# Peptides against a protein of PDB entry 5Z08: the designs that were tried, part 22

Target 1, 168 residues: chain A of PDB entry 5Z08
Amino acid sequence: RQKDEWAKKTSSLMKQLDWFIGEHLGAMLAAEELGGPVVGELMEIDPDDLSAGFNAHGKLKKATSQPDLDRRQRRIDDIWGPQDEQGQAHKRKRGADEALAASAEMRDLIEQLMNKLVEAGGDNSATYVEIPRESAAARFLVRSKVAMFHPNDARRLRLVDFGRDLDD
Target 2, 222 residues: chain B of PDB entry 5Z08
Amino acid sequence: GLPRLIDAIEEASKIPAKRRQTPIKPTIEKLTTHLYTHGASPDSLLRLADLLTLRNHLDQASLAAITRNLYPSSTVSDEVVLRFIGALGHGQLKPTLALQALFLRWLVMVYHLLENPGVLGQVYGVLFDLLDTAAIRPQLCHLLALVTRRKHVRPFRIQAILTLSRQTGGDPNLTGLLRVFKNYYPEIIVGDATKGRASAFKHPDPQWRQHLDEIQQRRSEA

## One batch from the design tools (peptide; made by RFdiffusion4, then SolubleMPNN)

Design b1_p9_5_s4 (from b1_p9_5, 7 letters changed)
Fold by OpenDDE base, seed 4:
Structure b1_p9_5_s4 (fold): chain B 168 residues (1-168), chain C 222 residues (1-222), chain A 9 residues (1-9)
Amino acid sequence: as target 1 above (168 residues)
Amino acid sequence: as target 2 above (222 residues)
Amino acid sequence: DLAKEIASL
């Protein structure tokens, strides 16, 4: 019973995380990869300012009346794109594809990090995942203090084990 | 005038909001309107710096509104600068980190009006040691980018930025500051820390700058 | 499936 409730709660949290990655985080990670603002620098931005998107300097454009998520994707295009309508449509599609790719990379990285944590059985030296590159996803997890790089090898990333620090 | 508005706010700042006889908000609005129109004299800036940096009963919205309208009508003294620097970091008596970020942004925007820009160079160590504080790091790196001279670029500070850059997953503001360091010592081996995106440290608010220039110009014509 | 792996933890 308690294990089943815990499994259900964990499953619910994972669905919420997956939703958050797909709906919000993926686009922000893609924006970071494309030279946009760093994920989390936005925390000083009023939620209402988030709807206005960011200028080439990572500053929120003044909230024009349309709150839609589509404007954030448009900004990757506005930073690097010719202002013509056809260029905007191709860039919007590219921005959506980059957000999907960033979401997939984030999901895969979290999955690998968790699997290594389980497989290590408490050996912190065995919890490292080899990453092919320093991605926006990897950087985000490190900035969030959820993951850390190996002290001597930036290609090795592990989850921060919050459970052990409570027992010491 | 501005001194009387400051007097009223200073007296109100000593009293908890629930015990004030009159709402402070209308007086803050008059102050911010006056500051927007005329700017603050050196004496008024010092008094306002004390109101912003010392623990009092003013609400965060009022403090932020004053800071956003803190246009110098002339120069900014070392004493005013040191009030804002002394307010940085962690502590029960210090302003919130959000307000500290506004102070650092203000110092960036008024840097060209400092009576002695060298004062920031004298407190460089204090500023540099706060780079681990994520909430103020963007504005702090920008200020350090303006203040940094060859004498400040030391091996231990290079290593500190490299270490912190790794720990933060390559914060663009740290990468930007490291590029400033590399301008003084091109031979600095930064590895992957400079391959990432760097902040360009552009002016935080062009409209605020334009309005400041208008206030400064009116004084030169008087 | 991320949810299945976390549930196996």
Scores: peptide ipSAE 0.009, ipTM 0.409, DockQ to the pose 0.017; fails the geometry check
Fold by OpenDDE base, seed 2:
Structure b1_p9_5_s4 (fold): chain B 168 residues (1-168), chain C 222 residues (1-222), chain A 9 residues (1-9)
Amino acid sequence: as target 1 above (168 residues)
Amino acid sequence: as target 2 above (222 residues)
Amino acid sequence: DLAKEIASL
């Protein structure tokens, strides 16, 4: 009974998380991957400041004419920019595709992290997932304090075990 | 009824304002009047949460008016809560920070009607990481003050809030949140950051509360 | 299916 209620609640939460990833988080992660605002680390970036792109330090670049910034900014504008009539369909599609890709990456990463947590049976050393890159998804989970990197290996990510704090 | 008004607004929300055959404002006014009089059912509340949180062609004034009249006639589901939480932060697909502040204010005002208040505790990290956003910080601190439990008060969050308090020159809302943290860990050295004026996190709108109570009472009598 | 795996926890 309690397990079934917990399973139902967990399933409901996962559906909500999946929805959240698909409808909201995926697009934000895609923006971060494209050199846009860092999900959750966006200090007040005015929408107008988003148009200026981000420097290598994640700070808003002043609108300096560098062509490679224009491509990233175009991608951000393609994902997030106002839907102007003719370019809208391709921009929407590309933005949707990047958001879908980011959503898929986040879902997969969460799945792997959860699977490793379960497989580890309480061994924290076995809970690490190897990540091929420091993705926006990985960074988001770390920033949200849902996950943590291995202290000595940034390619290893694990869920924060919140349950252990109940037994203490 | 309310569902038909929502249907009309949902359809209108798909169309740019300049291309609408009929002004949406009269329908919004009917909706807000209905919400003020009867509140929103759980189903209607979810649909309205989607209208408020998803990118559409509704104007900010209409969205704000709906949010200000978003009286639950019943409980607030986890799904509705998560819609509003998912709408927080920066991004062009996100609602404006002004609207996000209204959502946070709404969550504060309906906190006692949440089916599961623990849902906010599960997303505590997401909420906490938004504290750097000045435009939503007052309402966010208030919400966090309600949500915070001992398990959320971690050394890194204590340091983060202290650092942010210093950086903001001692924002009263952050000072208020630090006091909430200190209630769980009295040994927290908050230094001079707590000597300042703290927000008392009073109810944001007593009249709204009273009207909500009237709507809630009518349901208990039916 | 993430929901099924988590439901199995």
Scores: peptide ipSAE 0.008, ipTM 0.285, DockQ to the pose 0.022
Fold by OpenDDE base, seed 5:
Structure b1_p9_5_s4 (fold): chain B 168 residues (1-168), chain C 222 residues (1-222), chain A 9 residues (1-9)
Amino acid sequence: as target 1 above (168 residues)
Amino acid sequence: as target 2 above (222 residues)
Amino acid sequence: DLAKEIASL
């Protein structure tokens, strides 16, 4: 009974998390990756705004024509193709693709972190996931105090074990 | 006048709200209206700094309202600055972190009116050591961005920002401060910690700035 | 499917 209720609650929470990642967090993470606002500074990021890219101040770049050569600027410029209807459609598609990619990265990272936590069997040293890069997803989890980096290796990330602090 | 309003608030601040015979709110409103219209003289600023920074029985909303209307009519003395700096950090006798954030925001907005901007450079270490306090970090980084000079950019502080940036998941304010450091030492390897977004440290309140400029201009014409 | 994997633990 309690296990079944816990399983149902966990399943419900996971569905809500998956929904939140897909509907809200993915776009915000994509915005952060594109040099937009940090997740939580702007509560409402329209995926269409992702296609517009962000200026050095993390505000939506209005389409100003000057190609600044930086690779992030190229992604913004590739998102910011010509302002014709086709360019807008391609921008929207690319913004959606970046949001989907960010959502997938967040889901995968959470999955890996949870799997490592379970596999570790209480060994905190074994709970670390090796991350290929400091992503917006990783930064979000750390900023949210859900995850933490290894003190000596920023490529290793683990979940904060909230359960331990409740039983002590 | 402003001194009499401050007197009344100082006396009321010594008494718990439940034991006051008269509500203080109307007096606070008169004070904030006066401050908005005329600003505060150096002497009034010092008295208000004491009211804001010392533990008393004023409510947080009143303290915040005073801080939001704390327009200097003139310059800001070192003594006033040091009162606000002394109020920063953790402690039972210190103002709330929310109020401390307002003080730091105020210091940013009045930085150009400081009699001696160098005073903040002298307390740079005190400010820097508070960067771990998340609630004040945005305004603190902004203030440090204004105050930082080459002499403050030390290897241990670079490493401290890098470490804290990692621990915070790349706080954009820390990234912004690290960019300021890099302006003095371009060779600073900021690694992946600076690949994130950096704060631009824009003026916190353009309307407040405009109103301050109007108050300051009236003084120059008088 | 993260939800299935967590439910299987």
Scores: peptide ipSAE 0.009, ipTM 0.418, DockQ to the pose 0.017
Fold by OpenDDE base, seed 3:
Structure b1_p9_5_s4 (fold): chain B 168 residues (1-168), chain C 222 residues (1-222), chain A 9 residues (1-9)
Amino acid sequence: as target 1 above (168 residues)
Amino acid sequence: as target 2 above (222 residues)
Amino acid sequence: DLAKEIASL
């Protein structure tokens, strides 16, 4: 009974989290990845605005359309350089794609973190996920105090084990 | 207990070594042994941070020994962090650069125990402006590698590191920090500065880490 | 703070 209720609550929370990631957090994470504000400094980011990019102050800029850049991370020139007025329609799709990519990265990261926590069987050393980069998703989880970097390896991330504090 | 040892050292720190009635060394050894065995509580950490960062009559060897054994038994408060950060740089009232390097190393090793890691992000500029200080640069780059977030990666800082890297002949620690910056902005043209050997920013002392973990674990069980 | 909201989850 309690285990089933816990499983149901966990499932419900995961669905809510998934929704929140998709509807809100993904765009904010994408904005942070694009040189925008840190997640939580700007509560309402339209995915369409992501395509415009951000100035040195984290404010929206007019986007330049260079295609070949790793979609998640703009060039320093795209972020800080003079932005020319190029076309609106490619902008919206790019912003949406970046929000979707950020959402997927957050979901995947959470899944990996949770899986490692379960697999570790109480071995804290085994709870670390290797991250290829310090993503906005990873940073968000750390700022939220949900995850911790390995003190000596910023490529290793683990969930904060809140359960240990409940058994004391 | 630890508070009484700190009291004795605080009182001794006010008096020049030649005027002390009793050698402080045995008390320092008791303190360091206690710290090694039990760690320091948040309150004790703050007091020890003041002893380490404020100008007093303690010898450098004693200060270094305390710093090397400064195991937190719990979390590290913003106040403790700010004491160590405030002690950095050049000045007659500041600790020696050798001791500052130990403080930075300590901050790296306890980074995961900070109550608010964001406090280091708030003082990022202060830390960054010290990169020209060669004596502390290795540990400073390591700390900055942990602290750096996208908001800190600014064009002027990129250029500052690039310039300093050229001036230093490609210091591996600066190259390592540039690689961290490049993780936020892959398109940072770091030129030949990143082709060189970069520091991996490995844990400064794995044994110290292991011992810290043991101290932290004992607290969670108590 | 979104961070606090997630930490409360």
Scores: peptide ipSAE 0.008, ipTM 0.290, DockQ to the pose 0.021

Design b1_p9_6_s1 (from b1_p9_6, 4 letters changed)
Fold by OpenDDE base, seed 3:
Structure b1_p9_6_s1 (fold): chain B 168 residues (1-168), chain C 222 residues (1-222), chain A 9 residues (1-9)
Amino acid sequence: as target 1 above (168 residues)
Amino acid sequence: as target 2 above (222 residues)
Amino acid sequence: MTIREFIES
C-alpha cells in the first residue's frame, strides 16, 4: 500500500514536473542560457522575450538579427551589444527553439541523474552523471539543492540523496 | 565535551598570553583532537567561527590549528559562513591574511555542506573585490570558481579579471576563474589570458576530505 | 528509464 501510494505520488509529481519543465522552466532556462536572469529571479518569461535578448542588467533588449544559429550561447556582443530593431520574427522562432532545447536538456539530465541513482544501488560514488557543460539545467538543479557537483570535478553531477538524511 | 573546551578557550582568549594562569596549548590540543575525532556541531561551529574571526588574544598557531581541524559534523549555517566572509579583507580588526587564506580554503572544502550555498552568491561582490589581495587570491579564486553563476558574470567583472591577469603576469588562478566565466559565456574574448596555465581548482586536501566524509558518515549512522 | 516512460508506467 505505501509503495503504491509512493508510486502514485511520484508519478503525479513527475507529471507536474514535466509540465512545469515544458511550460515554464524551459523558457526560463533558455533565458538564462541566452544571458538573461537566473531562474527564480524572473517568475515568467515569455518565449517571445527570449528572442529579444537581455541587457547588462538581465532586462530584455531588442534583439539584433545575426544568423549564426548553431551556437546555443550567444556572443557577449549579442547579449550586450547595441539594439538593432529589425529581426523580430526569426527571433520568436529562435526563442521557442531554445526553450524546447532547454526543456529537453533538463529532462535528459533528470533522467540520467535518476537512472544513475537507481543503478548505483546505494554507492554514492557511482551516482555521478558526467555533464558535457555546466548548463542552466545543471545549475538550476544545484541551486535547488536537488543535485550537487562532485567536489573535485564540476563535470560530474549527482542527485542529493535525501533518503540518507531522513533515516536518521 | 566540546562545549566545555570552547568555554575554556573563550575565557582564555580574553586574556593576553603572558597573563594567563594556565597555558592554553594543552586545551587547544584537546579541542583539535576532539574536532578531528567527532567534528563540530552547528552550534559549536558558530562559537568557533567567532573565536577565529573576532579579535582576541589567541595566538596565530592556535587559530590555524583550530581552522585546520574545523570538521563540520553536520551542515554549515549561513551565519557561520558570514562570520568567515566578514573576516576577509584588510583592517586592524581583521584576522591575518594567512588565516583568511585558511578560512577560504575551509569554505572550499566544506562548500558541499553549506545549508544555503546561495549565501556565498549574495556576497559574491565582496569576495570578487578581494582578488587583488595576492595572499588570499589562490583560495579566493577557487571559492569563486565554485560560487560563480551566470548572474555574477558581468562585463565589468570580466574586464576586472582580464586587467588583473595582465597586472599579475597571468596568475593561473585568475586564468582558471576566467575559464569558469567563459563556461557561462563562451564568447568572452579572453585573448591571451586563457592561453596560459590555469589552475584546475582541485580539492585542496584529499585527506581532509576523506576524514570529513568519515565524520559525516558517523552522523548519518547515529 | 525516461521521464516519459516513468510517467507512462
Scores: peptide ipSAE 0.031, ipTM 0.250, DockQ to the pose 0.043
Fold by OpenDDE base, seed 1:
Structure b1_p9_6_s1 (fold): chain B 168 residues (1-168), chain C 222 residues (1-222), chain A 9 residues (1-9)
Amino acid sequence: as target 1 above (168 residues)
Amino acid sequence: as target 2 above (222 residues)
Amino acid sequence: MTIREFIES
């Protein structure tokens, strides 16, 4: 009974999280990857705004091809075809695509982190996920105190084990 | 005295070099010698700030020489600070970026003499917005490192530094500024951006500091 | 287990 209730609650929470990622967090993470504000400053980001890109101050700018080595930044820079109606439609579509990509990345990262936590069986050393880059998703999880980096290796990320703090 | 030298330079600054009856260089040398020996009063600093920041017919070498010898004999007013801040950035009426870098360096070196250090905090956004300008970035980061308080460390500015750090391949000055931000918010994840070499923001000119201290001490004894 | 698999289970 208690296990079934826990499973149902967990399932409900995961559904809510998935919804939140898709509806809100994805766009915010995409904005951050594009040089926009860190999640929490822009509560609502229109995908159309994502297409315009952000200046160094996190303000909406006309997209200039700045050599951002970030693949997402490059993809947005590639959006800046001629400012015709077709260019605006392409910009909107790409903003939406970046939000979807950010959502997918966040989901994948959470899945990996959760799976490693379960597989580790209480061994904290085995709970680390290797991340290919410091993504907006990874930064968000750490800022939210949900995840932490390895003290000596910023490429290794793990979920915060809340279970240990309850037994102390 | 210093006021008469400033008067002569102000009048000369209104006239193109080719139309001047007398060379201004000897007067500039007298001014810089006087500044080196005695420093500038608040009133003289304001007049010199106008000469340095407003478009006139003075040559860049003269403006740089005045700036390098701009020792305050006492405090630096908000008005003087705002003249230099207003001279920053891109524009046809603004000083050259090389001269702007000297102004920022000067502000770093006299920061402890500001009548109101909070004035720089009020214009923090204006300063921060110029970080993309490579020519002034080293001195700008140093000034921002001095001025930054918790209220200035906003998520969008953290992200802006991170983005610019990636774009610049990890500019040590940006890494240094990011470390200052992290002091206010230790939870800021800066990843590999902080693992690199960071500027320590050491005093730009220890000899200039020592000479400034000597000028300041003479006034306290008079 | 993926979040999707978890939601569908």
Scores: peptide ipSAE 0.031, ipTM 0.257, DockQ to the pose 0.023
Fold by OpenDDE base, seed 4:
Structure b1_p9_6_s1 (fold): chain B 168 residues (1-168), chain C 222 residues (1-222), chain A 9 residues (1-9)
Amino acid sequence: as target 1 above (168 residues)
Amino acid sequence: as target 2 above (222 residues)
Amino acid sequence: MTIREFIES
């Protein structure tokens, strides 16, 4: 009976997690990957102010026009700014595709992390998943204190063992 | 006047709320109204800093209300700054982390009124060592962004931010602070830690700034 | 086991 209740609760939790990933988290993670807001932080950050940096007096430098060409940090305005109708449709489609990709990545990462935890049989050294990159998904799990990086290797991620931390 | 209101609150702060003969709320409201209208002189500001930072029987809502209305009418002394800095961190005698965040926010908003901005640079290490405290990190990073000079950008601090950034999953405030560091040492290899979203460290409250400017302007005309 | 497999089991 208790095992069946646990199984039902776990199943329900997994369904809720899957729903949350698909409906909400994927889009937020995709936004983060695209240089948007970090999940869980209401940062009213104007990206233009960030690129400008601070002068020696602690004032925001005026955005000097030299776009440091590292193209991957598209301005939030470039991501979210009013683009022409055709550009908006393409952006919406791209955003949806990125959200789906982020959702899939998060699901896969959680699955790998959980599987490694089960396989490790209590050996914390064996619980690490190798990640190809520090994704928004990985960062989210770390920020939420669900996962942690290996101290010496940011390519290795593991679930936090909540069971052991309660006994200390 | 403001000194009499502070006297009344200081006396009330010594007494548990349940043992007070008179509700403190009306006096707090008078104080905050006065502060909003006239600001606080340096002497009054010091007294209020003590009320805010020292353990007493004032409720958190009252302390927060005073902090939100803590407009300096003049400059902010080193002593006042040090009261707020001394109140930061963990401890039973220290203010709540929520109140500490308000203090840090206040320091950001009044930074240009400090008699000696260098005082914050002198306590830079104390501030920096608190970056692991998540509840105050946003405001702390903002303050550090203002305070940081080349002398503060040391290899061990760079590494500390990088480590903490990894541990926090790339906190944008830490990324913002790391960008400030990079402004002083462009050669700092921060790797992917700077590629994430950084905080812009915008002014926390434009309306508060405007009102402060109005209070400060009245002093220049007197 | 995948989350999907777990939900479907």
Scores: peptide ipSAE 0.032, ipTM 0.409, DockQ to the pose 0.027
Fold by OpenDDE base, seed 2:
Structure b1_p9_6_s1 (fold): chain B 168 residues (1-168), chain C 222 residues (1-222), chain A 9 residues (1-9)
Amino acid sequence: as target 1 above (168 residues)
Amino acid sequence: as target 2 above (222 residues)
Amino acid sequence: MTIREFIES
């Protein structure tokens, strides 16, 4: 009975998390990746706002095109491109695409972290996931104290084991 | 004069030290003395930049001595700057990392004499991508701190500095650069990376600066 | 197990 209730609660929590990632967190993470505010400060980022890019104060900037930016930075510049109708539609689409990409990245990262925790069987050294980059997703998990980096290797991320902290 | 000294060194640089008929050291000493006294004209700077950055048979001590006495008598052209930037990084044909650090230090010290400071902004990406090279990182961060404008502060670069800062255990130079970034974007959450000791990016050599000012003043009076 | 698989289980 308690195990079944725990399983149901966990399933419910995972559904809520998946929903939150898809509906809110993805856009916010995309905004952060695009130089917007850090996740947690702005609950509602309009995808249209993502398309305008962010100024030095985390506020939407008007479009300045610079050519030699990496793919994500190019997406920022493309989001900041000329405000013609086609440009706005492309910006909205790109903002949505970035939100979807960020959502997928967060889901994948959480999945990897959880799988490694289960596979490690209590060996903390085996709980680390290798991350290809420090993403907004990874940073969010660390800031939220859900995950932590390896002390000597920022490419290694693990879930915080709250169970150990309760037994100590 | 300085051109004749450069001519002699250029010719000597083509020949291995063991095959030179005359020791180069006295000529290098004359050159460095002349540079210390009068500085280098734009034309002389370009020639010296080539000697310093291109592979030749000059010894490291001579190259370092020239670099330490490379006082501009006037402005520094884009071409001179680009020679030094092109010499940065890893490669068999590139100068040693020790010399590269001296070049970066020199660029910091003469930054105010650049004909077009914007040239460094154009090569910002090249400079930034070298931050992982520990041997040049201190001077590179200092130069980047001078060069950085709002347009250069991009999310991927912020992230790169944060990642590298964690990997290096919080290098004070990276922390200093991150603070410069934060000045342009106060909302940048740098976490604990900025709580550490940061480099203040002070002038690397106050005596060199003073001597440069003296050389520059003589030109304004002439 | 994917988050989706976990939710669907």
Scores: peptide ipSAE 0.032, ipTM 0.275, DockQ to the pose 0.026

